Peptides against a protein of PDB entry 6IDX. Designs and how they scored, part 66

Target 1, 380 residues: chain A of PDB entry 6IDX
Amino acid sequence: KELAKLSADVTFATEFINMDGIIVLTRLVESGTKLLSHYSEMLAFTLTAFLELMDHGIVSWDMVSITFIKQIAGYVSQPMVDVSILQRSLAILESMVLNSQSLYQKIAEEITVGQLISHLQVSNQEIQTYAIALINALFLKAPEDKRQDMANAFAQKHLRSIILNHVIRGNRPIKTEMAHQLYVLQVLTFNLLEERMMTKMDPNDQAQRDIIFELRRIAFDAESDPSNAPGSGTEKRKAMYTKDYKMLGFTNHINPAMDFTQTPPGMLALDNMLYLAKVHQDTYIRIVLENSSREDKHECPFGRSAIELTKMLCEILQVGELPNEGRNDYHPMFFTHDRAFEELFGICIQLLNKTWKEMRATAEDFNKVMQVVREQITRA

## One batch from the design tools (peptide; made by RFdiffusion4, then SolubleMPNN)

Design b1_p12_5_s4 (from b1_p12_5 with I7F E8Q)
Fold by OpenDDE base, seed 1:
Structure b1_p12_5_s4 (fold): chain B 380 residues (1-380), chain A 12 residues (1-12)
Amino acid sequence: as target 1 above (380 residues)
Amino acid sequence: SVKLASFQPALS
């Protein structure tokens, strides 16, 4: 107890470390000996002293043994662990993951995100906070392949559902620390969009061109009686498609694939358009047809608008940026749906289309409309 | 990182 208190003092910490005191603490954890009277209390103070000593940055986290890691991971993965031990064990694992890539690798072998999700299903907000903090640390330090595995549809859906039901919809106010961890998780989740945001469309890829053609089909052929046999000449078909791509509001009416070669937002904009067209087909068709039937130069160019909106949303959500310390602005709506970014896009594209109409905008007003929409999104 | 100050004292 006194050691745990004194370990917060840098002068004491320095002298205690110089006396190999930290090695003694690690050996106490490594022994796993439950035979001592007051074992749980002793262990809780040992873990506190260890954390406080390590927080001075005097000793590298790489000094810890695999046996120590396994013991700490055991306190997180085993049922019926004391709350005080669990909290400290989660914090130790977080610090290990954040401070050492070698320790991250070892910890990622000993614990699963599923085990950490179980610690969210509790009433203790401090345990919930440390569990999310460790999930965030693991996600932040994971190599790209493992980030994608952590992002698998089942784990993410379960994590979002548990956070939504046990944290966000809880009967208690969200503390600043929890709000920060939810912000971090949100930022790290949106950073999974970076690959698609930075992927250029290949104008020579037929499968990617077929997606653009599918957008045209959904917009214009879904209402067409199948009886209109595609008329004769290849040139007449190309000229027809150029008109359709103009009505869709692409900048390049001849080759819309060129509009998706700019990164950001690259293919992410096409993903959003396709999601809107397939999942919210009536909304998509309405937006396209409302603008394709206009002759007053007040047409909202859907294709251009969708690309620039996707880029704007990436900027607002800071896609590809690391989480900032002291930020706690998380959006609860991103925990309500598996495709939350695409759903946000679907809401915002309707807002853009509405704002364009209200402003009586022309193509020359495009940037002004986008600025107004940005202000509307950031104030919501 | 979660601040260690958020630890409830072990034995309160």
Scores: peptide ipSAE 0.007, ipTM 0.443, DockQ to the pose 0.094
Fold by OpenDDE base, seed 3:
Structure b1_p12_5_s4 (fold): chain B 380 residues (1-380), chain A 12 residues (1-12)
Amino acid sequence: as target 1 above (380 residues)
Amino acid sequence: SVKLASFQPALS
């Protein structure tokens, strides 16, 4: 206990480390020897002293043994561990993951996100905070392939649901530390969109072009009596599709795929449009048809608007940026839905379409409408 | 302070 308190002092820490004191602490953990009176209390103070000593940055985190890692991971993975030991063990694992890629690899083999999710189902907000912090550290340090797997995992849906129900909707105020970890998790989750945001459409890829054709089909053929299938002429079909793509508000009416070659937002804009068209079909059709029937130059170009809105949302959400220290501005809404970005897009595209009408905008007003919409989104 | 609090989708 006194050692743990004194370990916060850099002078004491330096002297204690010079006496190989930290090695003695690591060996106590490695031994796992429960034969000592008050083992749990001694272990909690040992882990506290170890953290405080390591926080001085005098000793490399790479000094820890595989046996030490396994013992600490064991305290996180085992049921019925003392809360103080669990808290310190989560913090040690977080620090190990953040400070060493080699330790990250070893820890990622010993623990699962599922085990960490169990620590979110408790009433202790400190345990919840350290569990999310460790999840965030693992997510941040994961290779790209493993980050995508973590994203697609049933574990993320479960994690989101557990955070929503046990943390955000908890009967307790969210502390600053927890709010920061929720912000970090939100940023890291949105950074998974970076790949799609930076993916250029191939205008020659037929499968990608079929998605644009599906957007046209949903907008114009879903209400059309099958009797009005226009005749077989290839040129008439091309001319018709060019008209439809103009009504959809694409910049390139001949080849709308060209509108998705700009990165950002690349293919992410097409993903948002397709999500809107499939999941919120009535909203999509309404927006498209309301603008396609206008001859007064007050049509809102849906395709262009969707692309620029996707780009704007990526900028607002700082997609591709690392989380900043001291920020704690998380949005509870992003924990309510698995496709929260696409749902946000669906809300914002309706706001854009409304704002366009209210402003009586023309194509020349496009940038002005986008600025007003940006202000509306960022003040909300 | 992005107060996206006002964009609560009405969970129908």
Scores: peptide ipSAE 0.007, ipTM 0.446, DockQ to the pose 0.025; fails the geometry check
Fold by OpenDDE base, seed 5:
Structure b1_p12_5_s4 (fold): chain B 380 residues (1-380), chain A 12 residues (1-12)
Amino acid sequence: as target 1 above (380 residues)
Amino acid sequence: SVKLASFQPALS
């Protein structure tokens, strides 16, 4: 107990480390000897002293043995561990993951996000906070291939529903530390959009061109009897598609693929448009058709609007930026849906279309409409 | 003509 308290002092820590004191603490953990009187209390103080000593940065985290890692991971994976030991074990694992890529690899083999989910289903907000902190650390330090796998696990209705129901909708005020970890989790989740945001469309990729064609089909052919596709020559068909792409509000109505070559938002805008068209088909068709029949220059260009809105949402959500330690602003909405970004896009594109109509905007007012919509989104 | 300058974002 006194050691744990004194370990917060850098002068004491330096001398204790110089006396190989930290090695003694690691050996106490590695021994796993439950036969000691007051084992849980002694272990809790040992883990506190170890963490406080390591926080001085005098000793590299890479000094820890695989036996130590397994023992700490064992305290996190066992269902009947003392809350005090569990809290400190989560904090130690977080620090290990954050400070060493080698330790991340070892810990990621011993612990799954699924095991950490059980620590979110508790009434202790401190345990919940450290469990999310460790999840965030694992997600931050994951290589890109594993990060996508973790994202798929995060997209699992289970983790989101647990965070929503046991943390966000809990009967207790959310502390600043928990709010920060929820913010970090959101930032890391949105950073998965960065790849798509920075992916340029290849105008020669037929599969990507087929998506643009599918957007046209959903908007204009969904109600058209296939019998009324006149067998008129290839030129009339090309001219028809050019008209349809103009009605869809693409800037390049001859080759809409060119509108997706700019990054950001690249292919992410096309993903949002396709999601809207498939999941919210009635909303998509309504937005397109309301503007496609207008000859009064008050048409809202859907394609251009979708691209610039996607870019604006990426800017508002700071996609590709690292989480800031001073921030705790999380959006509960992003825990409510698997495709929360695309759903947000679907809400915001309707807001944009409404705002465009209310402003009686023309194509010259486009940037002003986007600025008004930005203010509406950031104040909501 | 709703003048663009008076568009206070109505929080709906």
Scores: peptide ipSAE 0.006, ipTM 0.438, DockQ to the pose 0.013
Fold by OpenDDE base, seed 4:
Structure b1_p12_5_s4 (fold): chain B 380 residues (1-380), chain A 12 residues (1-12)
Amino acid sequence: as target 1 above (380 residues)
Amino acid sequence: SVKLASFQPALS
């Protein structure tokens, strides 16, 4: 206990480390010897002293043995551990993951996000906070392939549901620390959109062009068999498609693929449009047809609006930016749906279309409409 | 248009 308190002092820490004191603490954890009276209390203070000593940055985190990592991971993965040990073990694992890629690899082999989700189902918000902090650390330090796997896994849907039901909808105020970890998780989740946001459409990629053609088909040919592949189009069909792409509100009516060559938002805008068209087909068709039937110059260009809205949402959500330690603003809505970004887009595109009508906007007013919509989204 | 300058977004 006294050691744990003194370990916060840098002068004491330096001398204790010079005496190999930290190695003695690690060996106490590694031994796992439960035969001592007050073992749990002793262990809790040992882990505190270890963490405080390591926080001085004098000793590399890479000094820890695999046995030590397994013991700490064991305290997190076992169903019945003392809360004080669990809390410190979560904090130690977080620090290990954040400070060492080698330790991240070892910890990622010993612990699953599924095991950490069990610590979110408890009534202790501090344990919940440290569990999310460790999830965030694992997510931040994961290779891109593993981050995507973690995001797509049942773990994210389940994690989202557990956070929603046991944290956000809990009958307890969300503390600042928890709000920060929820913010971090949100930022890290949206940063997975960065690749798509920065992916330029290749105008020569037929598969990408087929998505644009599918948007046209859903809007105008809802009863037509998709087997009418665009490749056999007579010049009359090409002229027909140019008209359809104009009605869809693309800037480039001849080659709409050119509208997706600018990054941001690149292909992410096309992903949002396709999601809207497939998942919210009635809403999509309504928005397109309401504007395609207008001859009064008050048509809202859907394609252009969808691109600029996607860019705006990326700016508002700070896609590609690292989490800021001073921010605690999380959005509960992102825990309600698996495709929360695309659903947000679907809400915001309807808001944009409504605002355009209310303003009686023309194409010259486009930037003013977007400014008003930005203010509406950021105040909501 | 004067109307666009006077458009206050309704806080929904």
Scores: peptide ipSAE 0.007, ipTM 0.433, DockQ to the pose 0.013

Design b1_p12_6_s1 (from b1_p12_6 with S11E)
Fold by OpenDDE base, seed 3:
Structure b1_p12_6_s1 (fold): chain B 380 residues (1-380), chain A 12 residues (1-12)
Amino acid sequence: as target 1 above (380 residues)
Amino acid sequence: LPVPKLSPLPEF
């Protein structure tokens, strides 16, 4: 207990480390000797002193043995009555993952996200905070392929539901530390959009062009049975499609694929448009047809608006940036839906279309409308 | 152009 208190002082920590005192603490954990009277209390103070000593950055985390890692992982993966040991064990594992890629690999083999989700289903907010912090550390340090797998896994859908129900909708105020971990989880999940945001459309890729054609089909042919492909020659078809792409509000209505060569937002804008068209088909068709039937130059260009809105949302959400220390701003909607970015896009595109109508905007007012919409999104 | 009053985002 006195050691744990004194270990917060850098002068004491330096001298204690110089006397190999930290090696003695690690050996106490490695021994696993539960036979001592007051073992749980002694272990809780040992783990506290170990953390306080390591937080000075004097000793490398790579000094810890595999036996030490297995003991700490065992305290997290096994049902324990001692909340203090569990809390310190989660914090030690977080610090190990953050400070060493070699320790990350060993910990990722010993602990599953499913085991950490069980620690979110408790009434203790401190345990929940350290469990999310460890999930975030594992997510941050995972290889890119493994990060995508973690995000796509049923565990991630379940994780969001558990966080929503047991943390956000809990009968207690969210502390600053928990709000920071929710922010970090949000940032790390939206950073998975970076690849698509930076992917240019290839105008020669037929499969990518077929997605643009599907957007046209959903908007204009949704009531027509696909059996009535008008048998009009290839040239009349090209001229018809150019008109349709103009009505869809593409900047390059001759070759809409060229609008998706700008990065950001690249292919991510096309993904958002396709999601809207398939999941919210009535909303998509309404927005397109309301603007395609206008002859008064007050049409809102859907294609251009969708691209620039996707870019603006990436800028607001800081897609591709690492989480910053001291930030705690998270959006609760991120935990309500698996496709939260695409749903946010679907709301914001309706807001944009409404704002365009209210402003009586023309194509010359486009940047002013986007500025007003940015202010509306950032003040909500 | 009259800037429309900020309608709050619909509460989700």
Scores: peptide ipSAE 0.032, ipTM 0.682, DockQ to the pose 0.015
Fold by OpenDDE base, seed 5:
Structure b1_p12_6_s1 (fold): chain B 380 residues (1-380), chain A 12 residues (1-12)
Amino acid sequence: as target 1 above (380 residues)
Amino acid sequence: LPVPKLSPLPEF
């Protein structure tokens, strides 16, 4: 206990480390020896002293043994561990993951996000905070391939549901530390959109062109049997499609693929449009057709609006930016749905379309409408 | 241009 308190002092820490004191603490953990009276209390203070000593940055985290890592991971993975040991073990694992890529690899083999979710289903907010902090550390340090897997995992839906129900909708105020970890998790989740946001459309990619064609089909041919996809594009059909792409509100009516060559938002805008068209088909068709039938120059250009709105949402959500330690602003809505960004887009595009109508906007007013919409989104 | 009244985003 006194060692744990003194370990916060850098002068004491330096001298204790020079005496190989930290090696003694690691060996106490590695031994796993439950034979001591008050073992749990002693271990909790040992882990505290170890953290406080390591936080001075005098010793590299890479000094820890695989046996130490396994023992700490064991305290996190076991269902009946003292809360004091669990809290410190989560914090140690977080620090290991953050400070060493080699330790991240070892820890990612010993623990799963699924095991950490169990620590969110508790009444202790401190345990919940450290569990999310460790999830965030693992997510941040994961290779890109593993980040996508972590994102697509059923564990993420479950994680979001558990966070929503046991943390956000809890019967207690959210503390600053928890709010920060929820913010970090939100940022890391939206940073998965960065790849798509920075992916340029290839105008020669047939599969990408077929998505644009599908947007046209859903808007204008939704009642027509898809089997009647009329084959060879006659010049009359090309002219028809150019008209359809104009009615969809693309800037390039001849080759809408060119509208997606700018990054940001690149392909992410096309993903949002396709999601809206498939998941919210009635809303999509309504927005497109209400504007496509206008002869008064007050048509809201859906394609252009969807691109610029996607870019705006990426800017508002700071997609591609690292989490800031001073921030604690999180949006509960991003924990309500797996496709929260695309759902947000679907709401914001309706808001944009409404705002455009209320403003009686023309194509010249586009930037003014976008400014008003930005203010509406950022004040919500 | 008439600026529409800010409607709060619907709580999800």
Scores: peptide ipSAE 0.032, ipTM 0.694, DockQ to the pose 0.015
Fold by OpenDDE base, seed 4:
Structure b1_p12_6_s1 (fold): chain B 380 residues (1-380), chain A 12 residues (1-12)
Amino acid sequence: as target 1 above (380 residues)
Amino acid sequence: LPVPKLSPLPEF
């Protein structure tokens, strides 16, 4: 107890570390010996002293043994652990993950996100915060392949549901620390969009051009089975759809693929358009046909609007930026849907289309409409 | 251009 308190002092910490004191603390954890009276209290103070000593940055986190990691991971993965031990164990694991890629690898083998989700199903917001903090650390330090796997996993869907039901919709105020961890989780998840945001469309890629053609098909030929696409004559026919691409509101109505060569938002805009067209088909068709049937110069150019809206959403959500200290602004809607970005796009494109009508906008007013829409989104 | 009333985004 006194050691845990004194370990916060850098002078004490330096001398204690010079005496190999931290090695003694690690060995106490490694021993796992429950035979001592007050073992849980002693362990909680040992873990406190260990954290406080390590926070001075004098000793590398790589000094810890695999046995130590397994013991700490054991306190997080086992049911019915003392809350004080659990909290400190989560914090130690977070620090290990953040400070050492070697320790991240070892911890990622010992702990699952599913085990951490169990610590969100509690009334203790501090435990919930440290559990999300460790999830965020694991997500941040994961290799790109593993990061994408973590985001797509059922664990992330379940995590969002648990956060929504047990944290956001909880009968308690969200503390600043929890709000920060929710912000971090949101940022790290939206940063997975960066690749698509920075991917230029290849105007010569047939598969990508076929997506643009599918957008046309869904809008104008909704009763046509895509299987009835006539064979080798299709390319010349696709080139004749210049009128339809104009009605879709592409800037380059001759070759709409050129509109997706700008990065940001690159292919991410096409992904959003395709999602809207497939998942919200009635909304998509309504937006397109309402503007395609106009001859009054008040047509909202859907294609251009979708591209610039996707770019705007990336700017608002700070896609590609690392989470920063002191931010605690998170969007609850991020936890309501698996494809929250595309759903946000689907809402915002309807808002844009409405705003365009209300403003009686023309193509010359495009930037003014986008400014108003930005203000509407950022005040929501 | 008439400035539309700010409508909050629907909460999901």
Scores: peptide ipSAE 0.031, ipTM 0.696, DockQ to the pose 0.015
Fold by OpenDDE base, seed 1:
Structure b1_p12_6_s1 (fold): chain B 380 residues (1-380), chain A 12 residues (1-12)
Amino acid sequence: as target 1 above (380 residues)
Amino acid sequence: LPVPKLSPLPEF
């Protein structure tokens, strides 16, 4: 207990480390020896002293043995461990994952996100916070190939439902530390959109052009089977499609694919448009047809608006930015739905279309409408 | 241009 308290002092820590004291603490954990009458209390203080000593940055985290890692992971995976040991074990694993890719690899073999979810179902907010912190660390340090698997585990209704029901909708105030970890989890989840946000459309790719054609089909030919292959397009058909792409509100009416060559938002805007058209078809058709039937210059250009809104949402959500330690602003909305970004887009595009009508905007007012919509989104 | 009153985003 006294050692754990003194280990927070850098002068004491330096001298204790110079005496190989940290090696003694690691060996106490590695031994797993329950022979002492106050083992649990002693272990909790040992783990505290170990953390406080390592936080000085004097010793590399790579000094720890595989036996030490297995013991700490064992305290997290066992169903009956003292809350005090569990909390410190989660914090040690977090620090190991954050400080060493070699330790990340070893820890990712010993623990699963499913085991960490069990620690979210408790009434202790500190345990919940450290469990989310470790999930966030594992997510942040995951190789690109595994990051999508972790995202899929988060997209599993289970983790979000547990966070929503046991943390966000809990009968207790959310502390700053938990709010920060929820913010970090949100940022890491939205950073998966960065690849799509930075992917340029290839105007020559037929499969990508077929998505734009599907947007046209859903808007104007909603009951037509896509199996009616666009037969050899006569000039009259090309002229018809150019009119339809104008009615959809694309900037390039001849080749709408050119509107998706700008990054950001690149292909992510097309993904949002396609999601809206498939999942919220009535909303999509309404927005397109209400504006496509106007000849009064007050038409809201859907295609252009969807692209610029996607870009704006990426800017508001800071897509591609790393989590900031000073921030704790999370949006509860992003824990309610599997496709929260696309659902947010679907709400915001309706808000944009409403705001455009209320402002009696024309194409020259586009940037003013977008500024008002940005204020509406950021003050909500 | 009339600036619409800020409407909160619906909780979904």
Scores: peptide ipSAE 0.032, ipTM 0.692, DockQ to the pose 0.016

